# Peptides against a protein of PDB entry 3S8F, part 19

Target 1, 157 residues: chain A of PDB entry 3S8F
Amino acid sequence: VLTLFVAVPSLMTAFTVAASLEFAGRLRGGRGLFGWIRALPWDNPAFVAPVLGLLGFIPGGAGGIVNASFTLDYVVHNTAWVPGHFHLQVASLVTLTAMGSLYWLLPNLTGKPISDAQRRLGLAVVWLWFLGMMIMAVGLHWAGLLNVPRRAYIAQV
Target 2, 166 residues: chain B of PDB entry 3S8F
Amino acid sequence: DEHKAHKAILAYEKGWLAFSLAMLFVFIALIAYTLATHTAGVIPAGKLERVDPTTVRQEGPWADPAQAVVQTGPNQYTVYVLAFAFGYQPNPIEVPQGAEIVFKITSPDVIHGFHVEGTNINVEVLPGEVSTVRYTFKRPGEYRIICNQYCGLGHQNMFGTIVVKE

## One batch from the design tools (peptide; made by RFdiffusion4, then SolubleMPNN)

Design b1_p9_4_s2 (from b1_p9_4, 4 letters changed)
Fold by OpenDDE base, seed 5:
Structure b1_p9_4_s2 (fold): chain B 157 residues (1-157), chain C 166 residues (1-166), chain A 9 residues (1-9)
Amino acid sequence: as target 1 above (157 residues)
Amino acid sequence: as target 2 above (166 residues)
Amino acid sequence: VAPFMAAVA
């Protein structure tokens, strides 16, 4: 009940953030239904990281609703599905947001902008992290559906 | 300019809210699909039954592993299982093929898991609560019981066996 | 599936 309750304001927040991103993209010259996406600052790891985190959070949030459903939870509870959900929510959204925050915070604290090399390295880091996290998450969710147990070093499959 | 920006923001918010509503229906559809395809054979929980974890080892149906398997009908059995640190009793659990087995599982100490490989039996076992699971083994052989809830230093070695006889 | 999980974890 609590999970479903918090899901509503979370969805509202998520779509509000999306609206803000659309507005920002359009201010940067993006036009059309999807042109604003390309206009966003994808060359800035401080932007890319939290956005990728948000993207990972979407399926994780849907999974949260599944986990909170009595009938569906019977299938996935205490399987590898649960760690998959956690990694999308924490290791994707929270971690990438923290990483992105550092790319913004450190230059502001030191008063020195990041070098181009540091920027490119940062982009590589956050994209690789996201890719790895998605691979792991898909694997864990899939394993969970195959009834691979959580907190066990062995499995039948 | 501020007024124009405000109107633009509201328009985008309205659009995204509409999208949100559409996605809500998509999610409902996906949940419905998942229910239809992955929840076949769900074992419903029985009535909530309580037991005193401090005395369950000394008295009652869980006290004697030799009497844990009780025939309740021509093709029906009740098995009283204890999950404890760190194992299961009785072990092995011997049941006949094709019989309806009602597992009554509880714990004398901490929370454990009861996950039977090759089946959809997967429940948490709480001290003071009796978990009830109904299952019919169609194939003879050995089925491993795995604890999938961390229960202490010996958790990783906590296994049991169900032997299904022809 | 376990080896796959170990590889991607």
Scores: peptide ipSAE 0.016, ipTM 0.774, DockQ to the pose 0.029
Fold by OpenDDE base, seed 4:
Structure b1_p9_4_s2 (fold): chain B 157 residues (1-157), chain C 166 residues (1-166), chain A 9 residues (1-9)
Amino acid sequence: as target 1 above (157 residues)
Amino acid sequence: as target 2 above (166 residues)
Amino acid sequence: VAPFMAAVA
């Protein structure tokens, strides 16, 4: 229970970010329960990348609660589940955030906006990355639940 | 306008915070449910048992692989297993089908894994600590032991075998 | 997911 206390500030932070996104979307003309989502700048890879990272981070965070639970961790520990968790937390959120940050930072540092071609390519890259990470992560978590060991090249299943 | 915006942000934050707390309780409930309905064949020991890794090979129950399997009662055995770089001792581990097996696993060198294929036995083995796992093999045959904790250059080849006899 | 599972199996 004490270990799960870490989930409290993490969730608070996550949902504060969500609240910020909702406010931003509504400022951009979004209305209704979900209209604010569509109003967000989905044409900007600097925005899309970290948001996709956040989306991947959600199941990863849920998995973190599982991993932090004594009884449930016994089931998943040192199985493929753990790499699945890592790839959501690091290879998705951190990596996509880094990618997105570059799409914002480089234009600002150089004083030159990215071209439309670069923008479209960037969008393709981050979406494909996200898709690949989700497929891999789901596979790893599923394999982990089937007791596929971590750090082994063989498995019974 | 700024005041209205701040009020709106506050309302959204409160809503999302409430949702966050609700989700936290949902996760706790799911953990409780899983625990209540869990029917695992492996029962871990809760007490920490310590051993000197520098002497575990020379004296004590792990010293002689020929004496590693000890019958402790009717249809009950204790198996003293060493995980080392790079293998397991004894190897193979021979146990009867249907017997309750208590594995006492430790390491004389570095951290290893003890993952038994076909079972839910999966524990880390730390030098200086004894891992205790209770399991009953219902099916006869060979079960491969896999090291799932990196332990050096030979890690990928570190395997053992449990032979369950009818 | 299925191809990945097959690869790791």
Scores: peptide ipSAE 0.021, ipTM 0.794, DockQ to the pose 0.031
Fold by OpenDDE base, seed 1:
Structure b1_p9_4_s2 (fold): chain B 157 residues (1-157), chain C 166 residues (1-166), chain A 9 residues (1-9)
Amino acid sequence: as target 1 above (157 residues)
Amino acid sequence: as target 2 above (166 residues)
Amino acid sequence: VAPFMAAVA
């Protein structure tokens, strides 16, 4: 129980970010329990990318708790489960945040706004990246549960 | 307006904080459930043992692959396994079906993995330490040992075999 | 699981 207490600060931070998103959505005119979500700027890749990263980070964080559990780690350690966890944390959140940051930073540094075509392309890229990452991550976690080893090119299943 | 906004922010944060704590309990519950339903599948490990990796090939129970399988009792064996760059010894490891096998695994060089396909045997092998895993093979046949910890240029080819005889 | 792993590789 005390081991899992380490997750409390991370969860608090994560859900505080969610609270910020709710507030932002409500400021943009969203109402009701879920209406604020639709009010968020989903037409901006600089927003969509890090948010999708956060969404991928949630199951990754849950997996982190599993990995930190002594008994459960015995099951998943050095299996495909571990790289599945990494891809959610690094290849999803970190990568998508970096991608989103570019969509904000480059226009800011150059003083030139992104074109509509660039915006649409950016949206396509981040959504496709997220989709691919989710497929890969689910597959790796599933494989890990089937005891597929990490760092091996062959497996029984 | 500022006061109203501040109050609203606090309310949302409190709500999400409560949700955060609830999710923590959900995770704890899931862990507890997993432990309750999968306790029978845990392979017991022995006490931590240490060995000198520089002499393990020359002296002791790991020195002679021909003497690696030791019968310790009726249907009980201890198998002294070396994981090295890049393979396992003995190879193959021959054990009887239905016998309780205690694997004593160590490394003379670097960290290796010891993953036995078709089983829940999966341990890291550290030089200077002895990994102990107890397992009973219920089905005869060949079980492949895979190194799942990067150990050098030949890592991808590092395999062993356990042959379970009827 | 093998087909998935092959596709990822």
Scores: peptide ipSAE 0.017, ipTM 0.807, DockQ to the pose 0.027
Fold by OpenDDE base, seed 3:
Structure b1_p9_4_s2 (fold): chain B 157 residues (1-157), chain C 166 residues (1-166), chain A 9 residues (1-9)
Amino acid sequence: as target 1 above (157 residues)
Amino acid sequence: as target 2 above (166 residues)
Amino acid sequence: VAPFMAAVA
């Protein structure tokens, strides 16, 4: 019970961010239970990237609870499941947040706004990154459940 | 209005916090359900057993690979296994089909992995500690042991074999 | 549920 309570501060933080997004969406004219999502600036890679990171973090966070479970961790420990978890937490959330930060920071630091072509390219990059990361993460988690070992170049399956 | 905006933010935060708590309980319930229906033979942690890694090669049950397999009952064996850089001892490990095998695994040098393909045997092996795993091989054949914990330059080639005889 | 929660902790 105490081990799982570690998830409480993390969930509070994550969903506080979500609350901020809801507020922002409603300020932009979003209405209803889900209308605020559509109102968010999905044409801006600086916004899309970290949000996609958050989406990847949801299953990763659930996996974190699994990994923190003594009995369930026995099943997944040192299998491909663990790299799958890392790719959701680090290579998705952290990396996409960094990408999004750069899409905002660099234009502001240089004083040169990004062109429309650069904006579209940025959107393509972050969406493709997210898609590839999700495919790989699902594959790694699946392989892990099939007892494919971590840190080995060969496996029985 | 700053005050109005603050109240609105708090309302959204309260909603999301309630959702977060609900999800926490959902996850706990899912874990509980998994445990209640679990049939994969997950082994809980046992009592910590220690050994001196500096002498384990010279004396005791791990010292002689020819004496590593000990029959403890009519259909029960204890196998004393060393995981070292970079291999396993004894290799191969020969055990009979259908017998209850208790693996006692330790390391004389660094941390290794002991992952047996085709089984749920997957433990880390720490110098100074004895890992205990109980397993019964139902099918005869060869089972590969893989080191799944990085242990040095030869880690990728560190393999062993368990031969299950009819 | 409580026993299972204890096992996870």
Scores: peptide ipSAE 0.011, ipTM 0.795, DockQ to the pose 0.038

Design b1_p9_4_s3 (from b1_p9_4, 4 letters changed)
Fold by OpenDDE base, seed 2:
Structure b1_p9_4_s3 (fold): chain B 157 residues (1-157), chain C 166 residues (1-166), chain A 9 residues (1-9)
Amino acid sequence: as target 1 above (157 residues)
Amino acid sequence: as target 2 above (166 residues)
Amino acid sequence: VLPFLAAVA
């Protein structure tokens, strides 16, 4: 009940954020149906991190609805599917948003901008983190659908 | 200027709202597909049933493991299973192939899992509540029961066996 | 965490 209750506002928020990103991209010179995406500041880890978190949150959010569905939850409950879900939510969205926030916050607090080397390293960290989380999440969801249990070292496959 | 900005934002919002509606239908379709392809063989059944976990070992259908398997009809059985720290009772559970088995599972101590390998039987077992699962074993052999809910230091070693006889 | 800290340090 709580998941479904939160799902609607969350979807509204997500698409509102997307609309804001489109607006920002177009203000930065992006044109066309998708050109605004390329115009966004992909060279800034403070931007890239939370955006990647949002991208990971999309399948995670869908999974939340699945987990809240009575019949579907019966299939996936206490399988590797569940860890796959919360790693998308916590280890992707929350963690990447925190990382991105720090890339913005620290320079502002110290008054010192990050160096180009730090920026490039930050981008590498964020992208590698996202990639790792996506690999892990796909693997866990797949294993879950194959009925691999969580909290157990035993698998039937 | 503010009015123009609001109109521009509104246009983007309308587009994304339309996309959101489309995605809603996609999600519904995906849910339907998942149900059609991944739900088979196990039927969650039964109303909310409660028991006293403090007395379940001493009296009632779970008290005697020798009486745990009850024939309720032609080719129909009810099996009263206890999940406890750290194992299952009865162990092994012996049932005939092709029979409709109703598992009635409860716990005298803490929350446990009841996951039968090779099947999609997978339920949590709460003290004071009875979990009911209906299943028919089509293949004879041994099926291992594993606990997939952390229940203490011996959790990883908590196993049971279902023996399906021809 | 360490690579991240190194990136922002």
Scores: peptide ipSAE 0.017, ipTM 0.758, DockQ to the pose 0.025
Fold by OpenDDE base, seed 1:
Structure b1_p9_4_s3 (fold): chain B 157 residues (1-157), chain C 166 residues (1-166), chain A 9 residues (1-9)
Amino acid sequence: as target 1 above (157 residues)
Amino acid sequence: as target 2 above (166 residues)
Amino acid sequence: VLPFLAAVA
């Protein structure tokens, strides 16, 4: 009856993380409704990577609700839509979180801070990764809506 | 000031939780709207039907490809399709334009897909179960059947054809 | 609401 009940704890978790980001931004001097966003440490790839992952996870989560809906799943099931969803969830959120974790963990474990060059390179990597994932995900979702099948190298469109 | 920080955190969390709840209802509303506006595009499916995959090739309506297309009424047909590693039978499937076609699809071996290009026919085919899809082809021509469920080494080459005759 | 409930049942 309520398959989508699973969305409740997921959304609660996601927006609790958002609340934590807002608090952190305000502690860093951000003010106003959106000023806290700019105050976040966007110069740190260890921060930027998982945040970008979260941003990709939002449309992916919405897609999850679609995929879990019986009638709507009939439309998108086994089409390119599904890989689009997975790449947002795994290749975006999980992968970027892993990247961010490494940017924090390795300097911490080795006792050696990352150089400025490494920091800049890291930022470039995570932003480019995010951009690529978004382009691919949009393309896959669009193709899926056009009934392009998954697990097939050919399609009518 | 730990107390002030604690209160601030709670306020932000409450706000975002409220937003979370609101978004949940937005998603529900969007789904409801989509269903309300797209009801005409749903292909009716039959009830769950079971078959023995070990004997489906030897006996029953799927056994003879030459008898797979059965006229059940005026402008109504049932087509018994086997999806197997790695192809479909009958192949091609020949049906009249404008006729109501009921596809009864099953598999003798592993799970396959039955995706018909140019249509919204897209079902998984499970051994031991019969997938039932009802469709009317309005345009004559050839429609390719694609397996969209991985079924082995020959999966990528597993195709069929539906020929719709005038 | 009813279509939604039917879809997620």
Scores: peptide ipSAE 0.014, ipTM 0.801, DockQ to the pose 0.037
Fold by OpenDDE base, seed 5:
Structure b1_p9_4_s3 (fold): chain B 157 residues (1-157), chain C 166 residues (1-166), chain A 9 residues (1-9)
Amino acid sequence: as target 1 above (157 residues)
Amino acid sequence: as target 2 above (166 residues)
Amino acid sequence: VLPFLAAVA
């Protein structure tokens, strides 16, 4: 019940953020149903990181609702599914947001913009992190559905 | 300019809210699909039964491992299992193939897990509460019990065995 | 075999 109460305002916030992104993209010259996405500043790791975090948060949020369901929770509880959910929420959204924040904060604190090399490296780090997290998350959720237990070093499958 | 921007923002918000509503139906459908495909793993919760964890080792049906397996019918058994730091009793648990087994599981100390490999049995065991799980073993052999809830220094080595006899 | 390990290998 508590999870569902949190889920509703979280969804509202998520779609509000999406609306803001669309507005920003259209201000940058994006047109059409999806053209605004391409117009967003994908060359800036301070932007890319939290956006990728948000993308990872979507399946994680859906998983949260699953975990809060009595019948579905019995299937996934204390399996590898649970850490898969946590890693999407914490290691994806929270961590990538923190990483993105650093790419914004440090240049502003020092008064020096990041070099082009630093920018490219930052983009590589953020995308590789996201890719790795998605692979791990899919694997953990899959293992969980196959009844692989959490907090155990062995499994039948 | 600010007024125009405000109207534009509202329009996009309305669009995304509409999308949100559409996605809600998608999520409901996905949940329904998951429920339909995984219903075999659902064990209904029974009446919550309480027990005193401080006396469960000395008194009651969990006190003697030799009397833990009780035949309640021609093809029905109740097994009183203790999960403790760090193991299970009785160990092994011996039951007949094809019999309906009712596991009554509790703990005298801390929270443990009771995960039986090769089955849909996966419950937490709380001190002061009795976990009830009903299962019928169709295949003879050995089934390993795994603790999947961290319970202390010996957690990783906490295993039990169910032996299903022909 | 753990599907997780196979997926991340």
Scores: peptide ipSAE 0.019, ipTM 0.769, DockQ to the pose 0.031; fails the geometry check
Fold by OpenDDE base, seed 3:
Formats: sequence, C-alpha cells, structure tokens
Structure b1_p9_4_s3 (fold): chain B 157 residues (1-157), chain C 166 residues (1-166), chain A 9 residues (1-9)
Amino acid sequence: as target 1 above (157 residues)
Amino acid sequence: as target 2 above (166 residues)
Amino acid sequence: VLPFLAAVA
C-alpha cells in the first residue's frame, strides 16, 4: 500500500496540469465535455509538443505502477519492457516538453517570430516524433512481455 | 475577475482530482486482477542468503564446477552457479527433464544477470548474495543463459547454456 | 483484493 501511495501525488500533479488545459480551452471558447480540447491552439508546435508528451506519459505512468509492484515487476524487470517505459517518460514527455519550450523560447530570445513554414515544419517534427516514440514504445513493451531481455543484441523471438 | 477565475479553476481541479482518484483505484483493481489470475509460475522472493564473494571460488559448493549439480531427491536437484566476468560456471549446466531444479546463483566479482531464454527465470546476481530460483524444465533441449545486467566490456558476449536431457 | 493489498503494502 505504501509503495502505491507514491502514485497519488503524481496523479494529482498530472491532472492539475490537465485542469489548467481545460481552463485554457474554455477561455478560448470551448464548451462541453470535449469542446475545450478543440479550442486549444493545435496550430502551435510550442503547445502541441508538450501535450503529446503528456499523452505519452499516461501509459508510461501506468507502467510505473506495474514496475513498482513487486510481483508484476518480476515479469518485466530487465526486459525490453523497461526501456519501453522510460522512453515514454523521458523520450516522450521530457523531450517533447523541451522541444516545445524551444519553439517558444527561441523566437522570444531573438525577437523574431517564426515563419509559417517554420511553424508547419515544427508541427510535422513533433507529430512524427510522437508517432515514432509510440511505435517504438509499443514494440518494446510487447517484446518485454515476450521476455526479450534488455542490454542484449540477440533475442529468442 | 481574478476571483471568479480562481473559483472556476478550483472546480476543474476538483473534477480532475476525482478522476485521478478513480483511475488510481482502477489501476489497483487491474493489478489485483492480474495477480489473482496470472500467478502461475511466479517465483516469490525467498529469504536472504549471504556468501563471501572473495572465497566463493576457493571453497564451498560453488568452488568445483564438476560438483555443481547436486541431487537432493529422487527428482530434485540443486545447481550451484557462478556468474562472473564474463561467463557462467558450470557451462553447460546439465539437468534432467522433468526434475525440480533449484538454482543457487552468486557472483564473485560484480552484479550480473541470469536470464534463461524460454523460461521465466530472470534474476539479478549480486556479489555476497545468493539468488535462489526454482524451475522444472518440461522440454528437453538447450536453453541459453543471457546476462541482462551491464557488467563490463565483455557483457555483450556473456552467455551460458543449460542442457536438459531426456 | 485484500491479499493483494497485503502483498503490496
């Protein structure tokens, strides 16, 4: 019970961020249960990147609970499952947040707004990154469940 | 109005907090279900057993690879395995099909992995500690042992073999 | 559920 209580503050933090997004979406004219999502600035890579990171973090967080469970960890420990987990946490949330931060920071530091072409390219980059990370993560988790070891160049399957 | 905005934010936070708690219970329930329905073959943690890594190669049950496989019953064996940089001893490990095998694994040097392909045997091996794994091989053949814990420059080539005889 | 809670406590 004590180990799983660690998930409580993490979930509270994550869903506070979600609450902030809902508030922002509603301020932008979104209504209803899901209308606020559509109202968010999906044309801005500085916004899209960290949000995609958050989406990747959800299954990663669930995996964190699995990894923290003694009996279940026996199944996944030192298999491809583990790198699958931290690629969702680090290469998705952290990396995409960093990318998004740069899309905001650089224009502000230089005083030059990004061009429309740069904006479109930025959107393509973050969406492709997210897609690639999700494919890789699913593959690694699947391989892990098939008992493919981590830190090995060969596998049974 | 900042006060109105603050109140609105609190309402959203309360909703998401409730959702958060609900999801927590869902996750716990899913884990509980998984444990209840898929516990077959899971090896529970045993008691901590210690050994001196500096003398384990010189004396005791791990010292002689020719005596590493010990019959403890009619269909039961204990196998004393050393994981070292960079291999396993004995290699190959020969055991009979259908027998209950108790692996006693330790390391004389650094932390290694002991991952047996085709099985659920997957443990870390720490110097000074004995890892105990119980397994019954139902199918004859060769099973590869892989080190899945980085242990140095030769880590990628650290393999062993278990030969299960009919 | 109770055995599970005991195991993860």
Scores: peptide ipSAE 0.012, ipTM 0.790, DockQ to the pose 0.036

